# Ledger of designs, part 102: peptides against a protein of PDB entry 3H8D

Target 1, 122 residues: chain A of PDB entry 3H8D
Amino acid sequence: DMKRQQRFFRIPFIRPADQYKDPQNKKKGWWYAHFDGPWIARQMELHPDKPPILLVAGKDDMEMCELNLEETGLTRKRGAEILPRQFEEIWERCGGIQYLQSAIESRQARPTYATAMLQNLL

## One batch from the design tools (peptide; made by RFdiffusion4, then SolubleMPNN)

Design b2_p18_3_s4
Fold by OpenDDE base, seed 2:
Structure b2_p18_3_s4 (fold): chain B 122 residues (1-122), chain C 122 residues (1-122), chain A 18 residues (1-18)
Amino acid sequence: as target 1 above (122 residues)
Amino acid sequence: as target 1 above (122 residues)
Amino acid sequence: SNPPPPEEAPPEPPPPPP
């Protein structure tokens, strides 16, 4: 089994409601993704004016990116790819460990690299 | 000659220096691109705290996107693609007509759909 | 210097707020 490449991405987003506002009034969010091979394993959304959104595969599939990694074009987007630690640091700060753990315990999490890593730490 | 598709894109960007700041302190820029088929014809950067940057193919190639349209992944990025008028309205407001005209007159502009359209208006 | 990569919207927009 070719070990699926773990790839992490970060891109800024504007809320749809802010899309037509003046640039200075457009509040930035950040969209983060962890891809476990071709499929998203974790998604995280940072917002300037609401709590972070944490999403894990299996539990939150309907709220997560449905596109495979190649379909997203993220691999072709300069500066979108981030280091694993750059994702994990924010994930940890946002309570992602506990969120993923709860999803595993509830049997809502689809098996991913992220679930496997967490299960190895427990 | 299959008429090259004119495609326009807009994406928000953060200054590298703001990349690690708190989301509220991250000032948004906007990156705009006009692709004349696979290659960028015009680029525009809106900044919250500096004048707009206008770039035209041939003149500003070193400052513009070197990736072809497919390589950018912009076509796969939901909400990145904008209507021609959504680009042109900002381009016009930023003095893009005069900028492109000057680049044509100085023979610095590479022939693109944008140069052809301007030359048809003059 | 390569222009900073344009920062993008998510590949999928966040679902509309409920």
Scores: peptide ipSAE 0.034, ipTM 0.295, DockQ to the pose 0.060; fails the geometry check
Fold by OpenDDE base, seed 1:
Structure b2_p18_3_s4 (fold): chain B 122 residues (1-122), chain C 122 residues (1-122), chain A 18 residues (1-18)
Amino acid sequence: as target 1 above (122 residues)
Amino acid sequence: as target 1 above (122 residues)
Amino acid sequence: SNPPPPEEAPPEPPPPPP
């Protein structure tokens, strides 16, 4: 459904284990989301001490944001919304194209804007 | 061609007549552009003392940016790039949907991402 | 300088590791 607004977000997160540490000992990660209309299509987490986490709708639903975009409050959070390319650049760098492609091929991916775009690139 | 990156820009402009006036007497306008890949698809100009100018590729080529996106240097101008919705909200408010629709119906519009999206909305 | 956005948790905590 090409009518749905594509929106991208990034927020810093601190690991629960570091939450109560002094600021100097808090390692910041980054949480990224791509919303295809109201629902998440892709999620990504950058960590300072482990590999990136890549998640795609249908395959990884249990690990992804279950809230619709309005419920998240992300649209009201100043500086959370990012440009599409700011998401895609990191997604590509983390191997997101191959990850999503594999999810499509295995029939694990729910159809989204992201799956449609990838299918158009192939 | 759904493969082309959609990019949106906004820059302030001052009217030539106000260029040499004191800052307090400079009325700022806003120049907006939608690029469908390398070429402009839509342009919009907000003025403090006249109606908005709306321009669409094919119809208004002589009044629009003739440079490709790379030639404009907009991608290198900090704070010039805006979110799609930041363009669309103003475009809609200025009557851009009807303007583009009329250009399609009159066969004046060059096919772009913008024309394709509108045709999907109808 | 806008203060850095508060170090906020993701809107949902990551599910506990299985």
Scores: peptide ipSAE 0.032, ipTM 0.577, DockQ to the pose 0.047
Fold by OpenDDE base, seed 4:
Structure b2_p18_3_s4 (fold): chain B 122 residues (1-122), chain C 122 residues (1-122), chain A 18 residues (1-18)
Amino acid sequence: as target 1 above (122 residues)
Amino acid sequence: as target 1 above (122 residues)
Amino acid sequence: SNPPPPEEAPPEPPPPPP
């Protein structure tokens, strides 16, 4: 398990609604992903006009990226890959620790690198 | 409130993951929306490989279409608009009645045409 | 015309433009 490469990605998104608006009216969100090996472990979405969305594997699998990492093409997207801390800093600020903890406590979280690391902090 | 036009829409979607796959490998989902006047009241997503997603205004506002109806362009998309019963039939089959009822009972649902109609059936 | 993907499909990364 600990041998899986942890990889983190960030990409901008524009709401489908804003796709065809003038550039000045396009609200830019940010999509963040943590991949624990080939599979997503955590996802986070920053919106300009709504609260952050936090998602964890097992609990939120239906709302998360279904593709394995290679299928996403994220590894091929220049500037998409970010440092672990660039993800964790935003995750922490958005309440991701408490969110993941609650998912572990409720037995909704699938065991991942992220769950293991949180359990080591607690 | 009852003077708002109830409008229903259905559009196919392909998961972003399947966007660049060969057409044969593109899994087609369906996105459904009920607009109570300018604002979404209910949303539903049919996936080929996961359970339906049901969303109701007030409870799920963060997961629902943020645009007003005019901003969506759905009214301008030929074949997107559907009959009320074409929405309700799928909503009922997917457990939407119980989902909306539970959201009303928990005081999470924003009052909409859909909440009012459900309350009239109970 | 392809329907706009529903807004709520988590933006799976728009694949990089080729």
Scores: peptide ipSAE 0.028, ipTM 0.405, DockQ to the pose 0.125
Fold by OpenDDE base, seed 3:
Structure b2_p18_3_s4 (fold): chain B 122 residues (1-122), chain C 122 residues (1-122), chain A 18 residues (1-18)
Amino acid sequence: as target 1 above (122 residues)
Amino acid sequence: as target 1 above (122 residues)
Amino acid sequence: SNPPPPEEAPPEPPPPPP
């Protein structure tokens, strides 16, 4: 059973309200994704002026990336791919461990690499 | 007490994965907003390949537009403004009445024009 | 090259879909 490849991505996004502003006035958010094989397992969004959004597969499927990894084009986007630690450091700081734990306990989380890793820590 | 102006907007959005696709392969979603005066009361997102997202003030403030209406530039965007009925028809079809009702009953909904109208129907 | 037409994104983005 070849362990599904874990791949992590980060891309900047600009608020639509800032689309027509000068580049200096464009506040950038950051979109993060963890793919467990072809499918997203975790998603996170950092905003310049609101709390982070945390999303986990099964619970938040409607708010998450529905495209498979190849369909996203993220693997072809220069500088989008990040190291696992670069995702996890932000995930941890944003309360992602507790968020995923609660989703597992409520039976809302779909089994992923992320759920398995958390269960191994408990 | 001048009744706050109710204004409704709809704009298309394209999935980032489709940004680099040919225009014919770009599946459009639709973003909807109801502003009760300067602040958003309801938001809705239609996707080409996922369930609709429904959002109500107080409950979903972190997922909703934080900008006041003037800051959005929506009033200046040609063809963005829609009639109340054009919003409500889609809201109703997507289960928005039940979603807002549940948010009121759980005391998660902020009082808005939308909450007041629903309470008048009950 | 003309900048691509500004992507019609909502005022507070839906999560940028990837």
Scores: peptide ipSAE 0.022, ipTM 0.391, DockQ to the pose 0.066; fails the geometry check

Design b2_p18_4_s1
Fold by OpenDDE base, seed 2:
Structure b2_p18_4_s1 (fold): chain B 122 residues (1-122), chain C 122 residues (1-122), chain A 18 residues (1-18)
Amino acid sequence: as target 1 above (122 residues)
Amino acid sequence: as target 1 above (122 residues)
Amino acid sequence: SMPPMPPEAPPEPPPPPA
């Protein structure tokens, strides 16, 4: 079984409310995604003025990107793709390990590469 | 002939060199696109520290988004789509009218909605 | 109110000028 490629992405976003503000007043958020093959496994949103949002497949599907990786165009976006460590470092800082752990334990998490990695650490 | 839908998009980008800098030091650029149906007609890049880049279909194809609109995922990106006027206002300020005019006159421009609009203004 | 759809992956930035 060709192990699904793990790909990580980061894109800046601007809040809709800031879209019409002067560039200096446009607070950037960051959207992060981990794709386990074609499907998103984890999503994270960094906001300038609210707590990080952490999302995991199965639990948070309605709040996550519904598009497969190819449909997102992320792979074609220069500078969108990031190294695994660049995702994980932020994920860890945001409490992503505990969040995913809780989703596994509650049986809300869909099996992904991320769930498998955590299960191997436990 | 169902007139191709004109759709306009704006996304923030961060220069690769700024990607690893502190958020405050990440100078945002802006990428703008005008799609004439599935294909890009005009592209514009606003940079924090260099002149705007203006690109028109036919002339600048190699420097423009090669993806069709659906492949870009822009239509599915919340807050990416902008009003025509939001694109045109920046396009005009950047000298886009003259740029497109010159591309038409030099026969470098591929026919698009943008070229047709300009031809109707002459 | 549905949470804002996650920002889509922004389209490919234009290829860097060659």
Scores: peptide ipSAE 0.032, ipTM 0.318, DockQ to the pose 0.054; fails the geometry check
Fold by OpenDDE base, seed 5:
Structure b2_p18_4_s1 (fold): chain B 122 residues (1-122), chain C 122 residues (1-122), chain A 18 residues (1-18)
Amino acid sequence: as target 1 above (122 residues)
Amino acid sequence: as target 1 above (122 residues)
Amino acid sequence: SMPPMPPEAPPEPPPPPA
């Protein structure tokens, strides 16, 4: 629905094993989220030493942010919000289109702005 | 239509009268644009010494960017693209909601994502 | 005198530095 604001966020994370290391030895990952209104539609995790993790609502709910957008505090976190393209570019590179498509085809994806957009491109 | 990408831009401008002045004497304005797909939907100009200018598609076409988004080069201009909220916050502060509403009521506004969003809030 | 309106079109972005 055109009524829901699409908002995208990116935050760095440090692996638990690196949290107590010197700053130079802390490999940063990146956590990405797409919120379709109050709820997460897509999540993505970039790791320095393992494959990207792609997650879509409906399919991967147990591995995704359960907090509504306001509860996350992301809207109040300086520099966390990113442009749609800053999410989509990474999503595309990580195979997110195919991942979401497969989730739609398997009927695992919950309808979101992301699913609607993909269905408009096919 | 959910098919069109909403993109927002902000660029500084220097008034013609200040172009040849010393950098410290150049008062910067800000030019803002909302593109609904390839075409501008809203334009806004912040001036250092006069009221904001608000413009909406259909009503103010002769005072707005006639170039399609790609022709503007804004998508290639580093730091020009802004978050939707970075536009909307200024638009709201400048009375943009009322301006667009009046343009809709007078049947001067061309249907855009902006008009649709406003109609969903009323 | 009203300052002249900015150009109707955004100024062309400067060419990327060579």
Scores: peptide ipSAE 0.018, ipTM 0.570, DockQ to the pose 0.049
Fold by OpenDDE base, seed 3:
Structure b2_p18_4_s1 (fold): chain B 122 residues (1-122), chain C 122 residues (1-122), chain A 18 residues (1-18)
Amino acid sequence: as target 1 above (122 residues)
Amino acid sequence: as target 1 above (122 residues)
Amino acid sequence: SMPPMPPEAPPEPPPPPA
């Protein structure tokens, strides 16, 4: 089995209500994704004024990116791709380990690279 | 087997003869490394005035970084870590595929993530 | 680690940058 490439992305988002505001009045959030091959394995959203969102494949599929990696255009977007640690550092700070662990234990998580790595640490 | 983390680094180097020159007279080279877990798998050097150097584990061990990844301090050096594609793009341009293939075929290459990936493509 | 704050209704993911 060809080891699926793990790729990580971050893009800024502006709240819908701020889209037409002056740049100084636009609070940026950050959308993060971990792709395990063609499909998203983890998603994370940092908001300027609400709690971070953590999402894992299998459990949160309806709230996650439904597009395959190539369809997203993220691989072609300059500055979107980030290092694994740049994702993991934020994931850890947001309680992503516990979130994914709970999803595994409840059998809600789809098997991914992320689930496999966590199971190797525990 | 815990999949070893693949990590890629790039640092500038100044030629020994240029170390004491004015900044404008210092031609920068670039040192690249691929670490397959704790140990270097591939090394590459871009020089301002000579051909690129390509090195692969097993074949070129004496010319490669002998330190483990943690000992290098590269993981702690801001701006040293690069995306896999940032390494691979240069590797490909420098003939790294052919270099590694030849090392595999001659049985000089140590098995690494790099050798495994190449063997999956061929 | 700060407890994950409850997922508020995900904002519609920003449309992937076309």
Scores: peptide ipSAE 0.022, ipTM 0.565, DockQ to the pose 0.035
Fold by OpenDDE base, seed 4:
Structure b2_p18_4_s1 (fold): chain B 122 residues (1-122), chain C 122 residues (1-122), chain A 18 residues (1-18)
Amino acid sequence: as target 1 above (122 residues)
Amino acid sequence: as target 1 above (122 residues)
Amino acid sequence: SMPPMPPEAPPEPPPPPA
């Protein structure tokens, strides 16, 4: 099994409606991604005015980043890459363990590093 | 195969001879570690006045950290954990690829994430 | 009406200064 590099990213986003507002009125969200090799395994979005969005490969593919890691340019974006724990801490707080577990149990989750790690913890 | 978390750490060290000196006269080295799950896979030391030291599991076990990751307290030390690339960049610059490759070829290297990644690149 | 999907791809980082 080719051991894929696990890489985690975080970038701020501004809602389209706030893009043209003054900087002080731009409510920042946060986009998070976990890449299992070239492909996204998990995605998460933190919003200033709505619940977190959790997404897992296989289940939520249409709502997730379709680009491979190199195509995203995230590896070249200064300050985008984060430690695994910086992702996992937020993932856990947002209920990501239960979300991924439910996706595995329903057979909707594509096998990834994330699914394998969860299966090893349970 | 239990997918182990790959975690990387860097801490400054002061030579014993400099411990009692004034702060300005303390030459800092840098200790680096790669943990493949609970166990160290690679270690590296940068010194102000000698060549880098490279160490790989199986070959250099007696010169490497004997503690498991939790026992080290590194996960609890603020600023100790680093990105994989922050380790790999220095590892590469110090000749770590060739060092690990030679340890594999001589059958001295214990199989780790690091050995597997190198074998996938070659 | 599906809420507009958040921008799927991060905006391409500006090319590094030459």
Scores: peptide ipSAE 0.027, ipTM 0.578, DockQ to the pose 0.045

Design b2_p18_4_s2
Fold by OpenDDE base, seed 3:
Structure b2_p18_4_s2 (fold): chain B 122 residues (1-122), chain C 122 residues (1-122), chain A 18 residues (1-18)
Amino acid sequence: as target 1 above (122 residues)
Amino acid sequence: as target 1 above (122 residues)
Amino acid sequence: AMPPPPPEAPPEPPPPPA
């Protein structure tokens, strides 16, 4: 369980409305993922014009990546993988600790590395 | 134990003999470290003109970083921290798996995340 | 922006290659 590899990824996204616009008119968001082994544990989206989206496994499964890590191709995409701290820093800034805590307390969160780590902090 | 943060670092080094030479005459080596929590678990040195050096905790303590992670300042040095795979790829290429395995078998290796992971592979 | 960390003492140079 704790032996599963924790991997973090970030990719830019362009809003659908901007997809066919000139590059200068495309506002980039950022999609973040934390994979606890093969499956996503946390997802986060930074948008240029709306609040961040925080998602945790168990609670938000329908809004999260359904592909396993290998299926995503993220491990093969240069520059996609990021350091744990690069994820956690943004996660913390976006209120991710509180979000995950609430999901745990409500019994909506599936046990992951993230839930285990949070429970060790508290 | 397995909950300890695994962090990996890489910094360039210049050979003492080249220290005062013109930059063009300085051959860079690379110093790598794996920290299992506060303490170094593995160290690796890539040299421009000699074989790589592989070091593992317990066996090679006298040749390894004696500072704890915070004392090294590596966490504060931009560009020093690297992804686990960036360390492991070089480690594997340099024969690190065999080196660590031999250290485990000879009972010279101190238990670390690295030893635990290797023992899970075998 | 966090102030640049104080210039940390350069990490101890890797021990001289033995």
Scores: peptide ipSAE 0.026, ipTM 0.560, DockQ to the pose 0.063; fails the geometry check
Fold by OpenDDE base, seed 1:
Structure b2_p18_4_s2 (fold): chain B 122 residues (1-122), chain C 122 residues (1-122), chain A 18 residues (1-18)
Amino acid sequence: as target 1 above (122 residues)
Amino acid sequence: as target 1 above (122 residues)
Amino acid sequence: AMPPPPPEAPPEPPPPPA
């Protein structure tokens, strides 16, 4: 629903195995989230040494953030919120359009703002 | 209308009188814009040596950006787009709530996303 | 391998000291 606020976030993460290494040996990953109102619609993880992880609501609920937006504290974390385009650029580059499309076609995707936008483009 | 995309921008400007001065003597101002869909809803200008300028659609049309969003090129200017909160924080600090409220009460404000949000708060 | 837990929400900054 176009009435719900779409909010996007990005936070760095360090691999568990690198937590105790020197800073130069700690490779940062990136965690991205798209919230459609209070609930997550899309999640994406960039890893230094493995392929990107793409997740969409309905299909990947068990692997996605289970907290509502308020519970995440992301809105209160300085520098966590990003522009829609900052999310979409990476999403597109990682094959997110095809991933979401396949989830829609298989009836695995929960209807979200993201699914609605994609359906309007195709 | 909650269906229209709300986009916010900030760009620096240098005073005409300072254009030919050394960099250290050039004080930067800031130009802020809120676009409710293709049309500007609010504009704000921060000046180094004078009070902030606040402008709202309907009341201040002649002093506001006359170009639609696409014509401004703001969406294509790297670093120009800002988060809603980055605009609202300055707007609030500059007395924008009271300014918009007065424009509504005097029937000078054109209905925009900004007027709708304010009416929901009061 | 469990996906890395969502980075634990950084502990809420302690409420501003009253």
Scores: peptide ipSAE 0.028, ipTM 0.525, DockQ to the pose 0.052
Fold by OpenDDE base, seed 4:
Structure b2_p18_4_s2 (fold): chain B 122 residues (1-122), chain C 122 residues (1-122), chain A 18 residues (1-18)
Amino acid sequence: as target 1 above (122 residues)
Amino acid sequence: as target 1 above (122 residues)
Amino acid sequence: AMPPPPPEAPPEPPPPPA
């Protein structure tokens, strides 16, 4: 079986509530995604006004991107794809390691590349 | 065993022969590297005045970077790290698939992530 | 599933390959 490609993306978002505000009042958030092959493995949302949201496949499926990678159009969006470290650095800063670890221990996390990597580290 | 990280880099180079020329006469080449963990798996050199050079571990070791990834300082060089596709797109365009395939068939290629991926495709 | 927050700008379709 061919090794699944790990791909990482970042896009800015404006909160729905701020969509109709003046540009100066539109605080920019950041949406991050890690795709393990066609499916999202981790999602992260940085907000200007609340704590970061961390989401992992299996545990948080209902809050995560339901589209496969091709359906998202992210691979075709110029500047959306980021380096693995650009994701991981923020993920780590936001407590993502502990979050994923807890999801694994509670048997909530779906096995992904991310879970496998963490299991190799711990 | 922890999965080896695949990392890709690109840096501009000036040919040794052009180093002492005026800036306008310094034609810029591009040096590309694929590291499979600490060691280089593929190297590619784009030149303004000659065909691209393709190099694969095992076959071309004497012409490739001998430094491990940490020794290169590439991981610390801002803007040097590139996306996998940024390497692969150029690699493919330069005939890298055929080059690596030939190296595998002739038993010259050292087993790497790159050889494994190609063997899964063929 | 809850849709991801809308991107700041809709993705522009890539130009058709020439």
Scores: peptide ipSAE 0.027, ipTM 0.562, DockQ to the pose 0.061
Fold by OpenDDE base, seed 5:
Structure b2_p18_4_s2 (fold): chain B 122 residues (1-122), chain C 122 residues (1-122), chain A 18 residues (1-18)
Amino acid sequence: as target 1 above (122 residues)
Amino acid sequence: as target 1 above (122 residues)
Amino acid sequence: AMPPPPPEAPPEPPPPPA
């Protein structure tokens, strides 16, 4: 539904193992989220020491943000919201297109803006 | 076409009459653009001393940016690109919904992402 | 490594800038 606002967020995260280290020794990861209206459509995690994690709604619900966008407080966090392209550029580089495509083909992906957009591209 | 990237930009402008004044006496306006892929879909101008100007593709082509997005250099201007909501919030406040609706109803609006989105709302 | 928890309960909105 075109009525839903597409919003993208990025926040840094510190690895659990580095939480208590000196700031200089904390390798920052990045947590990305695409919200299709109130609900997450895609999630992505960039790690300093392991491959990116890509997650799509329907397939990876248990590993994704369960909170409504308003419940996340992301809209109120300064600097958390990012441009669509800031998400998509990383998503594409991480193989997100293929990942989402596979989820659609396997009927694991929940219909979202992301699934609709990909279907328009194929 | 859902394939086209929606990108939004904002740049300050100085009124022609203020161009040669001291910086403190330059009242900044704001120029906003919504690009639906390579082409502008909506333009908005906030002025310090007159009502906002709203422009939509098809209706106001002669008063809008004629340049392709790449030709504008906006994508290369630091801080020019803004979030969709940063455009839409101002657009809504300035009566952009009604303006675009009227342009659609009068068959003056060129089909864009903006026209499609509005038609989904109505 | 546990993924960072999704941001927990929204932080209180910052006071509007004065």
Scores: peptide ipSAE 0.029, ipTM 0.589, DockQ to the pose 0.064

